# Ledger of designs, part 1: peptides against a protein of PDB entry 4Z5W

Every score and structure here is a prediction.

Target 1, 305 residues: chain A of PDB entry 4Z5W
Amino acid sequence: IPDVFLELNKLWYFSAQSNLFNGEMPRSLSNSRSISLLSLRNNTLSGQIYLNCSAMTNLTSLDLASNSFSGSIPSNLPNCLRLKTINFAKIKFIAQIPESFKNFQSLTSLSFSNSSIQNISSALEILQHCQNLKTLVLTLNFQKEELPSVPSLQFKNLKVLIIASCQLRGTVPQWLSNSPSLQLLDLSWNQLSGTIPPWLGSLNSLFYLDLSNNTFIGEIPHSLTSLQSLVSKENAVEEPSPDFPFFKKKNTNAGGLQYNQPSSFPPMIDLSYNSLNGSIWPEFGDLRQLHVLNLKNNNLSGNIP
Unless a header shows other numbers, all headers, positions and changes below count from the first letter of the chain.
Peptide ipSAE was made for these designs. It is ipSAE averaged over its two directions, with the distance scale d0 held at 1.0 Angstrom where the peptide's residues are scored. Compare it between designs on one protein only; published cut-offs may not apply.
The geometry check fails a fold that doesn't show the stated peptide or that is severely misdrawn somewhere.

## One batch from the design tools (peptide; made by RFdiffusion4, then SolubleMPNN; aimed at target 1 R41; its pose is not in this set)

Design b1_p21_7_s3
Fold by OpenDDE base, seed 1:
Structure b1_p21_7_s3 (fold): chain B 305 residues (1-305), chain A 21 residues (1-21)
Amino acid sequence: as target 1 above (305 residues)
Amino acid sequence: SSSFLTTEPSEEELEELRKKL
């Protein structure tokens, strides 16, 4: 990419995604006063990520995902006072989340999917201080770590939490009960154990639940049959709209589905590939908005209602 | 599910995107 962004002093949107751009991000781009949205995803850009937050006063959205960037996570990003959305998926950092992110009050949507992030306990402890955080994606990180269950963790405004395919140990964390606005939870493809907690059914906005491919035991909580978002349409929940797409990654290298908005996800309960026992509750028939109920590959018994 | 959510395309999807260029 040419170093000409100083001349483009009125440029507020720069999308150069899904090209063959290589080399470093231009220094003039990292110092642009005009740019609000920057998307360079799906290129071969390299070097260290650097943004001059004192210059980039209009930066609201940053998508650098699926590039060959290296080095540390930029600790100065919280100084970008208008920066709301960050997609750093598939950037091989091999790092912890910077402590400076405790001050990242503008942050609303963050993805580090498949970015070799380490120390989930530190990551969640830091990110809970982001009072405006609505979307958090940490898929394909923290390999074989323990998902912290510390009750003091609070994500008050969290709407989307995705921590899939980390081989995480532990249980469904009690601190999620402090997230009453949670709409989407994906904890699939981990090594989570214990019972599915009944308090999940109290998350009135939860329309998408994936707990599949874990080691959960016991009965399906009857409270899941009372998930209000799946019973009625009456709750027009504010749709989370991160400036980055989601992808449904199959465990096979076969092409996924792209979802531009979390609202485009079909209402779903997926508890498949666990060790759940007991019956299927007939009251699942009350979930009139449910599109997908997946209970396969469990130890369930009795009649199908 | 046989799948989980990410914010990155698959390698196949990336290669298809590159072939369209």
Scores: peptide ipSAE 0.519, ipTM 0.878, DockQ to the pose 0.767
OpenDDE base, seeds 2, 3, 4, 5: peptide ipSAE 0.507, 0.502, 0.469, 0.487; ipTM 0.875, 0.870, 0.843, 0.860

## One batch from the design tools (peptide; aimed at target 1 R41 A65 S111 F246)

Design b1_p27_2 (made by RFdiffusion4)
Pose (drawn by RFdiffusion4):
Structure b1_p27_2 (pose): chain A 291 residues (1-233, 242-249, 256-305), chain P 27 residues (1-27)
Amino acid sequence: IPDVFLELNKLWYFSAQSNLFNGEMPRSLSNSRSISLLSLRNNTLSGQIYLNCSAMTNLTSLDLASNSFSGSIPSNLPNCLRLKTINFAKIKFIAQIPESFKNFQSLTSLSFSNSSIQNISSALEILQHCQNLKTLVLTLNFQKEELPSVPSLQFKNLKVLIIASCQLRGTVPQWLSNSPSLQLLDLSWNQLSGTIPPWLGSLNSLFYLDLSNNTFIGEIPHSLTSLQSLVSKPDFPFFKKGLQYNQPSSFPPMIDLSYNSLNGSIWPEFGDLRQLHVLNLKNNNLSGNIP
Amino acid sequence: FIETALSLEEVLEQKEEEEEEKEEEEE
């Protein structure tokens, strides 16, 4: 990509995604005062990611995903004070999230999916301090690590939480109850154990719950039949493993408890869930009748 | 499980398939 971005001082939107571009991002792009939306994803771009946050005061959305970059996660990013969305997926950082991210108050959406992020314990202790974070995708990182149960964790405004295919040990942590506005929860494809916490049924905005492919035991909590959003009625897309979904509401309401060790019966009160589109209880130890 | 990006190879193969379909329609 040419280094001509000093000359293009009115450029607020630049999208070069899904091409064959390689090399570093030109420094002038890293200094662009006018750039707001930048999407370079799905190229062969490489090198240490450098962004001058004193210079890029209009930067609101950054998508460098699926590229050949290496080095660390830039620690100066919280200083890009208008930056609201970062898609850093499929960049092999082989690194931890910098502590400075506790100060990233403009951040509303973050994806480190399949990015070789280590230490979920430190990553979550940091990111809980980003008060406006509404969506977090940590899928395919933290391999075989333990999902922290530390009760001090609070993600208050969190709407979407996805940490799948990390083979995480531990249980569904109770501190998730500190995210009362949670819409979409995906903990699938992990090593999670214990029972399914009844407090999940207390999440009034939750419409999509993927607990599939874990080691969960015990009963299906009765509270799931009283889930409010299941009983009664921005750009950074998601892929399901790939089928594209543009926003969290693009996912039909679902309960997927499949591929666990769950026991007991199916509650008749599930009939109360009139807005439920998908119920997947396959590959469990469930017994009794079908209500 | 849910991801946020596709690989480059997959995106390029989809574009090539769309171009081949357009060429066949034109023929």

Design b1_p27_3_s3 (made by RFdiffusion4, then SolubleMPNN; its pose is not in this set)
Fold by OpenDDE base, seed 5:
Structure b1_p27_3_s3 (fold): chain B 305 residues (1-305), chain A 27 residues (1-27)
Amino acid sequence: as target 1 above (305 residues)
Amino acid sequence: DEEEKKKKEEEKKKEDEKYKSFFITTE
């Protein structure tokens, strides 16, 4: 990418995604005062990520996903006072979340999907201080770590939580009960164990629940038949609108189906590929808004209602 | 018989992989 962005003093949106750009991010770009949305997703950019937050006063969205950047996560990003959305997916950091992210009050949407992030305990302890955080994607990190169950963790405004394919151990964390605005939960493709907690059915905005491909045991909580968002249409919950797409993938190497908005996901309960037992509750018939109920590959018995 | 058993196990693994659940990413 040429170093010409100083001349582009009116450039508000720069999207150069899905090209063949290589080399480092131009210095003039990292100092742009005009840019609000920057997307360089799916290129071969390299070097260290550096943004001059004192210069980039209009930066609201940053998508650098699927590049060959090296080095540390930029600890100065919280100084970008208008920066709301960050997609750092598929950047090999091999790092922990910086402590400075405790002060990242502008942050609303964060993805580190497949970015070799380490120490989930530290990550969650830091990110809980981001009071405006609505979307958090941590898929394909924290390999074989334990998902913290510390009750003091609080994500009050969280709407989308995706921590899939981490081989995480532990149970469904109680601290998620403190996220009453949660709309989408994906904890699939882990090694989570224990029972599915009944309090999940109290999350009135939860329309998408994926606990598939874990080691859950026991019965399906009857409370899931009373998920209010799946009973009635009337819950006009504000949709989280991150400036990056989501992809539903079958494996790490496959292309995913793209979803531009969380609302584009069909209302779903996926409990497949567990060790759940007992019956299917007839009251699942009350979930009139449910599109997908996936209970395959369990130990369920009795009658199909 | 052992090669046929291995082939059937590999086919079963491929079928099981074919119907595995999906997960969400941003990449």
Scores: peptide ipSAE 0.518, ipTM 0.865, DockQ to the pose 0.422
OpenDDE base, seeds 1, 2, 3, 4: peptide ipSAE 0.487, 0.495, 0.501, 0.518; ipTM 0.849, 0.856, 0.860, 0.865; seeds 1, 3 fail the geometry check

Design b1_p27_3_s4 (made by RFdiffusion4, then SolubleMPNN; its pose is not in this set)
Fold by OpenDDE base, seed 1:
Structure b1_p27_3_s4 (fold): chain B 305 residues (1-305), chain A 27 residues (1-27)
Amino acid sequence: as target 1 above (305 residues)
Amino acid sequence: EEEEAEEEKKKKEEEEEKYRSFFLTTE
């Protein structure tokens, strides 16, 4: 990318995703005063990520995902006072979340999907201080760590939580009950154990639940048959989505099905590939908005309702 | 016998992978 952004003093949006750009991010771009949305996703950009937050006063959205950047997570990003959306997916940081992110009050949407992030306990402890955080994606990190169950963790405004394919140990954490506005939960492809907690059915906005490919035991909580968002149409709050797409994947190497916003996901309960027992509740028939109920590969018995 | 068992195991793993659920990413 040429170093000409100093001349582009009226540039509000720069979208150059899915090209063949290589080398470092231009210094003039890292100092742009005018830019609000920067997307360089799916290129071969390299070097250290550096943004001059004192210059980039209009920056609201940053997508650098799927690039060959190296080094540390930029600890100065909280100084970008208007920065709301960050996609750092598929950047191999091999790092912990910076402590400075405790001060990231402008942050609404964050993805570190497949970014070699370490220490989930520290990450969640830091990110809980981001009071405006609505979307958090941490898929393909934290290899074989334990998902913290500390009840003091609080993500009050969280709408979308995705921590899939981490091989995480532990149980479904009770601190999720402190997120009453949660709409989408994906904890699939982990090593989570214990029972599925009944309080999940109290998350009245939860329309998408994926707990598949874990080691859950016991019965399906009857409270899941009363998920209000799946009973009635009225609760589909179209909230502003992140400025980055989501993908459904079967593995790390396959292409995913793209979704531009979380509201584009079909309403779903996936509990497949566990060790759940007991019956399928007939009251799943009350979930009139449910599109997908996947209970395959469990130890369920009795009649299909 | 061991090669057949490994091939059958691999085929079963590939079949299981084919039917596995999807997980969400942003990449």
Scores: peptide ipSAE 0.507, ipTM 0.853, DockQ to the pose 0.378
OpenDDE base, seeds 2, 3, 4, 5: peptide ipSAE 0.460, 0.470, 0.457, 0.455; ipTM 0.815, 0.820, 0.810, 0.812; seeds 3, 5 fail the geometry check

## One batch from the design tools (peptide; aimed at target 1 F265)

Design b1_p28_2 (made by RFdiffusion4)
Pose (drawn by RFdiffusion4):
Structure b1_p28_2 (pose): chain A 291 residues (1-233, 242-249, 256-305), chain P 28 residues (1-28)
Amino acid sequence: IPDVFLELNKLWYFSAQSNLFNGEMPRSLSNSRSISLLSLRNNTLSGQIYLNCSAMTNLTSLDLASNSFSGSIPSNLPNCLRLKTINFAKIKFIAQIPESFKNFQSLTSLSFSNSSIQNISSALEILQHCQNLKTLVLTLNFQKEELPSVPSLQFKNLKVLIIASCQLRGTVPQWLSNSPSLQLLDLSWNQLSGTIPPWLGSLNSLFYLDLSNNTFIGEIPHSLTSLQSLVSKPDFPFFKKGLQYNQPSSFPPMIDLSYNSLNGSIWPEFGDLRQLHVLNLKNNNLSGNIP
Amino acid sequence: SIKINQTLFEYLEEEEEKEEEEEEEEEE
């Protein structure tokens, strides 16, 4: 990509995604005072990611995903004070999230999917301090690590939480109850154990719950039949493993408890869930009748 | 009615078939 961005001082929107571009991002792009939406995803771009946050005061959305970049996660990013969305998926950082991210108060959406992020313990202790974070994708990182149960963790305004295919040990942590506005929860494809916490049924905005492919035991909590959003009635898309979904509401309401060791019966009170589109209880130890 | 052991992709496939039938009826 040419280094001409000092000359293009009115450019607020640049999208070069899904091309064959390689090399580093030009330094002038890293200094652009006018750029707001930048999407370079799905190229062969490489090198240490450099962004001048004193210079890029209009930067609101950054998508560098699925590229050949290496080095660390830039620690100065919280200083890009208008930056609201970062898609850093499929960049092989082989690194931890910098501590400075606890100061990233403009951040509302973050994806480190399949990016070789280590230490979920430190990553979550940091990111809980980003007060405006509404969506977090940590899928395909933290391989075989333990999902922290430390009760001090609070993600207050969190709407979407996805940490799948990380083979995570531990249980569904109670501190998730500190995210009362949670809409979409995906903990699937992990090594999670224990029982399914009844408090999940207390999440009034939850419409999509994917606990599939874990080691969960015990009963289906009765509170799931009283889930409010299941009983009664911005750009950074998601892919389901790939089928594209543009926003969290593009996912039909679902309960997927499949591929676990769950026991007991199916509660008749599930009939109360009139807004439920998908119920997947396959590959469990469930018994009794079908209500 | 709630379908048990219905997958997300099975649900979406049925909805796509309905949309195709509605488009055909509108074209007729």

Design b1_p28_6_s2 (made by RFdiffusion4, then SolubleMPNN; its pose is not in this set)
Fold by OpenDDE base, seed 3:
Structure b1_p28_6_s2 (fold): chain B 305 residues (1-305), chain A 28 residues (1-28)
Amino acid sequence: as target 1 above (305 residues)
Amino acid sequence: SEIIEKLKKIIEESKKKEEEEKKKAAKA
């Protein structure tokens, strides 16, 4: 990418996704005072990620996913006081979350999916201090680590937690009961064990639960049949209104790039591929908003209701 | 909407790659 962004003093949105850009991120872009939304996703960009947060005072969203960046996670990102959304998926850092992220109060959404992040205990201990954190994606990291069950961990405003395919050991952590706004939980494709905790049914906003492909035992908690978000329509999950100003792009006639409609996460309970026993509760029929109930490949018995 | 769409896309692409990596691991 050419280093020409100094002259673009009105550049609010830059998207150069899915190109063949290589080399380092331009220094003029890393110093842009005007840019709010930066996406360089799906390129071959390399080197260290550096952003001058003192200059980038308007930066609200950063997507650098699927690039060849290396080195440390930029520890100065919390100094970008308006930065809400970070996507670092598929960047091979081979690193821990920086301690500076304890101060990242602007952060609302973070993805490190498949980014070679290490030390889940440290990551969660740091990120719990991000009081505005609503979405956390940590899939394909922390390989064979233990999911911490420390009751002091607290994600008060968390709506989306995805930590799939980490081969994580441990149990469903009690600290998740401190997240009453949780809407989506995916802990699939781990080595989690024990029973499914009954307090999951107290998460009144939970509409998507994936615990599939684990080693859970015991009965399905009857409390899952009383998930309020799945019983009634009126608990329409207020999609967290992204505080991002909807830039109405004017209808210029540029041809139909079918933006694949982001597959709506259907209201779902997936407990498949475990060692669960007992009966299927007939009260799952009360979950009128449930689209997918997957209980296959368990030790369940009795009648199918 | 747009952030949720970006997040849905991040998650969907993470799951799709996970399925591809599992298919590779099951063939190895």
Scores: peptide ipSAE 0.024, ipTM 0.602, DockQ to the pose 0.032
OpenDDE base, seeds 1, 2, 4, 5: peptide ipSAE 0.017, 0.019, 0.020, 0.022; ipTM 0.496, 0.513, 0.575, 0.589; seeds 2, 4 fail the geometry check

## One batch from the design tools (peptide; made by RFdiffusion4; aimed at target 1 N87 A164 D186 F244)

Design b1_p30_7
Pose (drawn by RFdiffusion4):
Structure b1_p30_7 (pose): chain A 291 residues (1-233, 242-249, 256-305), chain P 30 residues (1-30)
Amino acid sequence: IPDVFLELNKLWYFSAQSNLFNGEMPRSLSNSRSISLLSLRNNTLSGQIYLNCSAMTNLTSLDLASNSFSGSIPSNLPNCLRLKTINFAKIKFIAQIPESFKNFQSLTSLSFSNSSIQNISSALEILQHCQNLKTLVLTLNFQKEELPSVPSLQFKNLKVLIIASCQLRGTVPQWLSNSPSLQLLDLSWNQLSGTIPPWLGSLNSLFYLDLSNNTFIGEIPHSLTSLQSLVSKPDFPFFKKGLQYNQPSSFPPMIDLSYNSLNGSIWPEFGDLRQLHVLNLKNNNLSGNIP
Amino acid sequence: EEEEEELEEEEEELEEKLEEKEEETTNVLY
């Protein structure tokens, strides 16, 4: 990508995604005062990611995903004070999230999916301090690590939480109850154990729950039949493993408890869930009748 | 003629490589 971005001082939108571009991002792009939306994803771009945050005061959305970059996660990123969305997926950082990210107050959406992020314990202790974070994708990282149960964790405005296919040990942590506005929860494809916490049924905005492919035991909590959003009625897309979904509401309401060790019966009160599109209880130890 | 045939093969190979990049995904859910 040519180094001509000093000359293009009115450029607020640049999208070069899904091409064959390689090499580093030109330094002038890293200094662009006018750039707001930048999408370079799905190229062969490489090198240490450098962004001058004193210079890029208009940067609002950054998508460098699926590229050949290496080095660390830039620690100066919280200083790009208008940056609201970062798609860093499929960049092999082989690194932890910098502590400075606790100061990233403009951040509303973050994806480190399949990015070789280590230490979920430190990553979540940091990111809970980002007060405006509404969506977090940590899928395919933290391999075989433990999902922290530390009760001090609070993600207050969190709407979408996805940490799948990390083979995470531990239970569904109770601190998730500190995310009362949670819409979409995906903990699937992990090693999670214990029982399914009844407090999940207390999440009034939750419409999509994927607990599939874990080691969960015990009963289906009765509170799931009283889930409010299941009983009654921005750009950074998601892919399901790939089928594209543009926003969290593109996912039909779902309960997927499949591929666990759950026991007991199916509650008749599930009939109260009139807005439920998908109920997947396959590959469990469930017994009794079908209500 | 030979040069026009080689140019058409090179345009087809570039289009195939661009389609491979369009098929890449990020923000994966299971």

